# Designs tried in a protein design run: peptides against a protein of PDB entry 7PB4. Part 242

Target 1, 105 residues: chain A of PDB entry 7PB4
Amino acid sequence: KMLNIKEYKEKLLSTLGEFLEDHFPLPDRSVKKKKKNIQESSVNLITLHEMLEILINRLFDVPHDPYVKISDSFWPPYVELLLRNGIALRHPEDPTRIRLEAFHQ
Target 2, 218 residues: chain B of PDB entry 7PB4
Amino acid sequence: DALQMAVGYFEKGPIKASQNKDKTLEKHLKTVENVAWKNGLASEEIDILLNIALSGKFGNAVNTRILKCMIPATVISEDSVVKAVSWLCVGKCSGSTKVLFYRWLVAMFDFIDRKEQINLLYGFFFASLQDDALCPYVCHLLYLLTKKENVKPFRVRKLLDLQAKMGMQPHLQALLSLYKFFAPALISVSLPVRKKIYFKNSENLWKTALLAVKQRNR

## One batch from the design tools (peptide; made by RFdiffusion4, then SolubleMPNN)

Design b2_p19_7_s2 (from b2_p19_7, 7 letters changed)
Fold by OpenDDE base, seed 5:
Structure b2_p19_7_s2 (fold): chain B 105 residues (1-105), chain C 218 residues (1-218), chain A 19 residues (1-19)
Amino acid sequence: as target 1 above (105 residues)
Amino acid sequence: as target 2 above (218 residues)
Amino acid sequence: IEEELEVLEEIFERLRLAA
């Protein structure tokens, strides 16, 4: 039973990853390289998959403070996507922090 | 030149010491407006000013005026649009600014140099269909962006659900008709054969300017 | 693991509805 759950989880993660890449990919930074606008902060945007992983891990690892600080690596459209669809919630007092919605409660 | 000074003012922000901040702002705004409507703006100028308009750096009135004069001399960079969408999602702009942006995006769609990056935002635009204020303009945008590869069963279901909720809106019908064209097997519902696709005329605000741009680029 | 799976499934469903 446990092995089956692990396998299913892996399959789900893979399928989710593919889905995220297909429908919510990061914009290609290659276009930015040609325009020498210096001020584009070298901040590497993380994928939606990585963002979700961070949020999920925080929820389970630190359940008493499940909030993650929004960094410059968080692409704003991703944040908005998660918030609008009830996947994530903003901290009521600190708009720079978000948490994964507790679907299991 | 006067335009460079104006753009620089908006980019760098108001110099702290001026007692006449409002007068200075108005002067620079008028400069940008005058050049934009007469000659159009360079892609670099649009890149800077568009981001400023959506960043929440200035008040809604100023942002609206800036956005209204985002008229290209020749082309708009797709990167500017991608960045703009990002700013839109930060939530520092008003709902009216968001609507205006989508109207602008539809109106200026043909002047965007490339569409590859914008097409990658398809899912985000599709998600915005849930916003009643944005829905008509997003449908129009999606109508322009939709490729066969974008037509998926789950999106069809979502559109049909929206139709059930909102009624048979012309903009939604137009998009559904396109979806049916690409994937007739996915849409079992008989769509009324509308001979004419009708979207709200988003370009009305820029009609004269767009004509001028097209004439200059001939 | 089961709780994580439920969370993943729900996220996936919500994203499918959004996309």
Scores: peptide ipSAE 0.541, ipTM 0.863, DockQ to the pose 0.343
Fold by OpenDDE base, seed 4:
Structure b2_p19_7_s2 (fold): chain B 105 residues (1-105), chain C 218 residues (1-218), chain A 19 residues (1-19)
Amino acid sequence: as target 1 above (105 residues)
Amino acid sequence: as target 2 above (218 residues)
Amino acid sequence: IEEELEVLEEIFERLRLAA
């Protein structure tokens, strides 16, 4: 039973990954977030898949504080996508932190 | 020159020590407007000013005026558009600014140097169809962007659902007709044969400027 | 693991609806 669940999880992750790559790919050029400070730090954007992994891991690893700080590597369209569709929530007191929605609760 | 000073002002922000901040802002804004409507702006200038207009650095009135004068001398960089979409998602601009941006994007579509990166944003634009204020303009944009590869069963379903909710809107019908053209098997419903595709004339705001740009680039 | 799977499924469904 456990093996079947693990295999199914892997398959689902793979399918999700393909879906994300097909429909929500990163732009080829790093969207330089203009922080107030002019430093053109070429911030490497992470994939939506990686972003979701971070959020999922945080939810299960630290359930009492499941929030992740939005870094410059978080592409704003991805953040908005997750928030708009109820996949993620902003921290009520700190809009720079987001958590995965606890769908199982 | 005056334009460089104006762009620099918007980029660097107002110097704290200026007693007449509003007058200075207005002066620079008028400079940008005048040059943009007469000669158009360089791609680099559009890149800077477009981001500023959407970043929420200035008030809605200023942002609107900047966005209205994003008229290219020759081309707009696709990178500027990608960055702009990112700023829209940050949510620091008003709904009216978002609408204006999509109108601008449709109007200036032919002047964008490349479409490859914009095509990658297809899913994000498609998601914006749910916004009633944006829907007509997003449909027009998608009509311009849609390739056969973009026509997927789940998107067809979404468009049909949206049509069920909003009614048979001309802009939705136009997009659905294009989808049916690319993938007839995915659309089982009979679409009315429309002789003319109708979108809201987003170009009206820039019509004279666009004509001038085309004449200069002949 | 089952809870993680449920979360993944829900995320996937919501993203399908978003795209």
Scores: peptide ipSAE 0.536, ipTM 0.854, DockQ to the pose 0.341; fails the geometry check
Fold by OpenDDE base, seed 3:
Structure b2_p19_7_s2 (fold): chain B 105 residues (1-105), chain C 218 residues (1-218), chain A 19 residues (1-19)
Amino acid sequence: as target 1 above (105 residues)
Amino acid sequence: as target 2 above (218 residues)
Amino acid sequence: IEEELEVLEEIFERLRLAA
């Protein structure tokens, strides 16, 4: 039974990853590397998959404080997507922190 | 150049020491407006000013005026649009600014140099259909962006659900008709054959300017 | 693990509805 659950989880993660890549890919920022001057802090954006992993891990690792600080690596459209669809919540007192909604009661 | 000074002012922000901050702001804003409507703005100028308008650096009135004069001389960079969408999601702009942006985006769509990166934002635009204020303009945008690969069963279901909720809106029907064209097997519902696709005229604010841009680029 | 699976399923469903 445990093996089946693990396998199912892996399959689900894989399927989710593919879905996210297909429908919510990161914009290709690679084009502007050539021009020197705009110190656009080349903050490496993380994928939506990675963002979800961070949020899920925080929820289960630190259930009493499941909030994650929004870093510059968090692409704003992803944050909005999660918030708008009730997947994540902003901290009521600190808008720079978000948590995954606890769907498990 | 007066325009360069004006753009520089908005980029660097007001210097604290000026007693006449409002007069200076108005002067530079008028300069940008005059040049934009007369000649259009360079892609670099639009990149800077569009980000400023959506970043929340200035008040809503100023941001609205800047956004209204984002008229290209030739082209708009797709990168500017991608950045703009990011700023919209930061939540520092008003709902009215968001509406204005989508109207602008639809109006200026043909002047965007490339569409590849914008097409990657399809899912985000589609998600914005749930906003009643944005829905008409987002439908129009999606009508322009939709490719066969974007037409998926779950999106069809969502559009039909929206139609059930808000009724048979012309903008929604237009998008559904396009979906049916790409994937007739996914839409079993008989859509009324409307000969004319009606979107809200997003171009009205920039009609004269757009004509001028088209004439300059011919 | 079961709780994690439930969370993943719910996230996936919500994202499917969003897209």
Scores: peptide ipSAE 0.534, ipTM 0.856, DockQ to the pose 0.318
Fold by OpenDDE base, seed 1:
Structure b2_p19_7_s2 (fold): chain B 105 residues (1-105), chain C 218 residues (1-218), chain A 19 residues (1-19)
Amino acid sequence: as target 1 above (105 residues)
Amino acid sequence: as target 2 above (218 residues)
Amino acid sequence: IEEELEVLEEIFERLRLAA
């Protein structure tokens, strides 16, 4: 039974990953036009999959403080997507922090 | 030139020393408006000003005026559009600004140099269908962007659910008709064969400007 | 693990509804 759950989880993660890549990919910032002066904040954006992993891990690892600070690596459309669909919540006092919704509660 | 000074003002922000900040702002805004409507703006100028309009750096009135004059001389960079979508999601712009942006995006769609990155945003645009204020314009945008590979069963279901909730809206019907064209097996419902797809084209704030742009680029 | 699975399923469903 436990093996089946692990396998199912892996399959689900794989399927989710594929879905996220297909429907919510990162924009190619590849137009590094070398124009000198705009500090293109070389901030590497993380994938939606990675963002979700961070949020899920935080929820289970630190359930008493499940909030994650929004960094520059968090693409704003992803944050908005999660918030709008009730997948994540902003901290009531600190809008720079978000948590995964506890769907099991 | 006057335009460069105006763009520079908006980019760098108001220099502290100006006692008449409002007069200076109005002067520069009028400069941008005049050039945009007469000649259009360069892609670089649009890139700068579009981001400013959506970043929340200025008040809603100023942002609205800037956005209304985002008229290209030749082309708009798709990178500017991608950046703009990101700014919309930061939540510093008003709902009215969001609506105006989507109207602008639809109106200027043909002047965007490339569509590859915009096509990647398909899912985000589709998610915005849930916003009642944006829905008509998002449907129009999706109508322009939709490819066969975008037509998925779950999206069909969502559109049908939306239709059930909102009724048979012309913009939604137009999008559904396109979906049926690409994937007839997914849409068993008989859609009325509307010969003319009517998106609210009558409210195109840029109609005259776009005609002028097309004439200059002949 | 079961709780994580439930969370993943719910996330996936919500994203499907959004996309």
Scores: peptide ipSAE 0.539, ipTM 0.860, DockQ to the pose 0.320

Design b2_p19_7_s3 (from b2_p19_7, 9 letters changed)
Fold by OpenDDE base, seed 3:
Structure b2_p19_7_s3 (fold): chain B 105 residues (1-105), chain C 218 residues (1-218), chain A 19 residues (1-19)
Amino acid sequence: as target 1 above (105 residues)
Amino acid sequence: as target 2 above (218 residues)
Amino acid sequence: IEKELEILEAIHERLLLAA
């Protein structure tokens, strides 16, 4: 029974990962930084998959404070996608923090 | 150059707390408006001003006026559009600004230099169909962007569900007809053969400006 | 593990409804 659950989890993660890559990929930042001195902070954007992993891990690691601080690596469209679809919630007092929605009561 | 000074003002913000902040703002805004409608703006100028309009740096009235002046001399950079979509999601812009942006995006679609990165945003645009205020314009945008690879069973179901809720809207019918064209097996429902595809944005705010741009680039 | 599965399923379902 445990083996079947693990296999199912792996399959689900793989399916979800493929879905995210196919339908919500990051834009290619291949715009050649011509050396204009504006330190556009080379903020490395993380994938939606990585963002979800961070949120899930925080929920399990720190259940009493499951909020993650929104960093510059969080692509705004991803944040909006999660919030609009009830996957994530903003902290009521700190809009810079979000948590995974509690799907399991 | 008066335009460079105006763009610089919006980019850097007002330097000194001068008592005449409003007059200075109006002067620079009028300069941008005049040049944009007369000659169009360079891609670099649009890049700067579009981001400013959507960043929430200025009030809604100013942002609206800036967006209305985002008329290209030749082309709009795809990168500017991608950045703009990011700003829309930050939540500092009003609902009316979002509507105006999508209207602008549809109106200026042919002047965007590349579509590769915009096509990657397909899922985000599709998600915006749920917003009643945006839906007509998003349908038009999706009509322009949709490729065979984007037509999936789950999206077909979503469109049909939306039609069930909103009724047989012309913009939804247009998009569904395109979906049926790419994937006839996914849409079993007989769509009324409409002779003319109708989108609400057929008469856009930039009709005269777009004609002028096309004439200059011939 | 069961809770994780439920979360992943819920996320997937919600994203499917969004896309």
Scores: peptide ipSAE 0.532, ipTM 0.870, DockQ to the pose 0.340
Fold by OpenDDE base, seed 4:
Structure b2_p19_7_s3 (fold): chain B 105 residues (1-105), chain C 218 residues (1-218), chain A 19 residues (1-19)
Amino acid sequence: as target 1 above (105 residues)
Amino acid sequence: as target 2 above (218 residues)
Amino acid sequence: IEKELEILEAIHERLLLAA
């Protein structure tokens, strides 16, 4: 039973990953940035998959404070996507922090 | 150059020492407007000013005026559009600015140098269909962007659900007709064969300017 | 693990509705 759950989890993660890559990929900023725009472009954006992993991990690792600080690596469209669809919530007192929504409540 | 000074002003912000901040702002805004409508703006200028208009750095009135004069001399950089979409999601611009942006994007679509990255934003645009204010313009944009590979069963369902909620809107029907064209098996519903696709004339604001741009690039 | 699965399923469902 445990093996089946693990396998199912892996399958689900794979399916979700593929879905995210297909429908919500990061824009390829690899357009040859002329030298001057280098500073703003130096921020490595993380994938939506990675963002979700961070949020999920935080929820399990620190359940009493499940909020993650929004960094420059968080692509704004992803943040908006998660918030708009009830996947994530902003901290009521600190809009720079978000948490995964508690779906199991 | 007066235009460079104006763009620089918007980029760097008002110099604290100017006693007449409003007059200076108006002067530079008029400079940008005049050049944009007469000659169009360079892609670099559009890149800077578009971001400023959507960043919330200035008030809604100023942002609206800037956005209205985002007329290219030749092309608009795809990167500028991608950045702009990011700014829209930050939430510092008004709803009216968002609407205006999509109208602008549709109107200027042919002047965007590349579409590869914009096509990657398909899912984000599709998600914006649920916004009633944006829906007509997003449908038009999606009509321009949609390829066969974008037509998926879940999107068809979403469009049909929207139609059920909003009624048979011309813009939604146009998009559904395109979806049916690419994937007839996914849409079992008989769509009326509309001979003419009707979108809101989002181009009306820039009609004269667009004609001028086309004439200069001939 | 079961809770994590439920979360993943819920996320997937919500994203499917958004896309």
Scores: peptide ipSAE 0.534, ipTM 0.870, DockQ to the pose 0.309
Fold by OpenDDE base, seed 1:
Structure b2_p19_7_s3 (fold): chain B 105 residues (1-105), chain C 218 residues (1-218), chain A 19 residues (1-19)
Amino acid sequence: as target 1 above (105 residues)
Amino acid sequence: as target 2 above (218 residues)
Amino acid sequence: IEKELEILEAIHERLLLAA
């Protein structure tokens, strides 16, 4: 049973990963390298997959405070996507923090 | 150059605590408007001003006026559009600004230099179909962006569900017809063969400006 | 692990509805 669960998890992660890559890929900022405007801090944006991993891990690691601070690496469209679709919630008192929605109510 | 000063004002903010902040703002807005409608704006100017309009730096009235004058002299940078979409998601602009942006995006679509990155935003645009205010314009945008590879069963289902909820809207029908064209096996429903796809083009705020741009680039 | 699976399934379902 445990082997089946692990295999299923891997399959699901793979499927989800593919789905995210196909339908919600990160835009390639490669064109911005040439314009020397200094202030564009090369903020390395993370993938939606990575963002979800962070949120899931936080939920399990710190269940009493499952909120993650939104960093500059969080692409705003991803944040909005998660919030709009009930996958994530903003902290009621701190809009810079989000958590994974508790689906197991 | 008056335009450079105006753009600089919006980018850097008011340098001097001028007692007449509102008069200065209005002066610079009028400068941008005049140049934009007369000659169009350079891609760099659009890049700067578009971000400002969507960033929430200024009030809704100012943002609306800036956005209305985002008329290119030649081309719009795809990067500007990608950045703009990001700003829309930050939530500092009004719903009306979002609608105006999508109207603008559809109107200016042919003047965008490249489409590769915009095409990657397909899923985000599709997600915006759920917004009733945006739906007509998003359908039009998707009609312009949709490739065969984008037509998936789950998206077909979503469109059909939207149609069931909203009724047979012309913009939804147009998009569904395109989907059926690319993937006839996915849409079993007989769509009325509408020979003419009617998007609400009649209210294009930029019709005259676009004609002028085309004439200058010819 | 089961909880994680449920979460992943729920996320996937919600994203499918969004895309």
Scores: peptide ipSAE 0.537, ipTM 0.871, DockQ to the pose 0.343; fails the geometry check
Fold by OpenDDE base, seed 5:
Structure b2_p19_7_s3 (fold): chain B 105 residues (1-105), chain C 218 residues (1-218), chain A 19 residues (1-19)
Amino acid sequence: as target 1 above (105 residues)
Amino acid sequence: as target 2 above (218 residues)
Amino acid sequence: IEKELEILEAIHERLLLAA
């Protein structure tokens, strides 16, 4: 039973990852290379997958304060996507912090 | 150059020392408006000003006026659009600004230099269909963007659900018709054969300006 | 692990609804 759960988890992660890559990919910054003057904000954007991992991990690691600070690496469309669809919730007092929604409770 | 000074003002913000901040703002805004409507703006100028309009740096009235004059001389960079969408998601702009942006995006669609990055935003635009205020314009945008590979069963279901909720809206019907064209097997519902695809934004605020741009680029 | 699976499933479902 445990092996089946692990295998299922791996499959689900793979499927989710593929789904995220297919339907919500990061914009390709490669287009900016040609125009010299746009200060490439040196900030590396993380994938939606990575963002979700951070949120999930925070929920498990620090359940009493499951909020993650929104960094410059968080692509705003991803944040909005998570918030609008009830996947994440903003901190009531600090809009710069978000948590994974407790939909599993 | 008056335009450069105006763009610089919006980019750097008001210098604290000016006694009449409002007059200065109005002067620069008028400069941008005049040039934009007469000659159009360079892609770089649009890039700067579009971001400013959506960043929430200025008030809604100013942002609206800036957006209304985002008229290209030749092309709009797709990167500017991607950045703009990002700013929309930050939530510092008003709902009316969002609507105006989508209207602008549809109106200026043909002047965007490339579509590859915009196509990657398909899922985000599709998600915005749930916003009643944006839905008509998003449908129009999706109508322009949709490729066969975008037509998936889950999206068909969403559109049908939306139709069930909102009724048979012309903009939804147009998009569904396109979906049926690409994937007839996914849409079993008989769509009324509408002779004319109708989107409300066919008469956009930029009609005259766009005609002028097309004439200059010929 | 079970909780994590439930979370992942819920996320996937919500994203499917969004997209």
Scores: peptide ipSAE 0.536, ipTM 0.871, DockQ to the pose 0.355; fails the geometry check

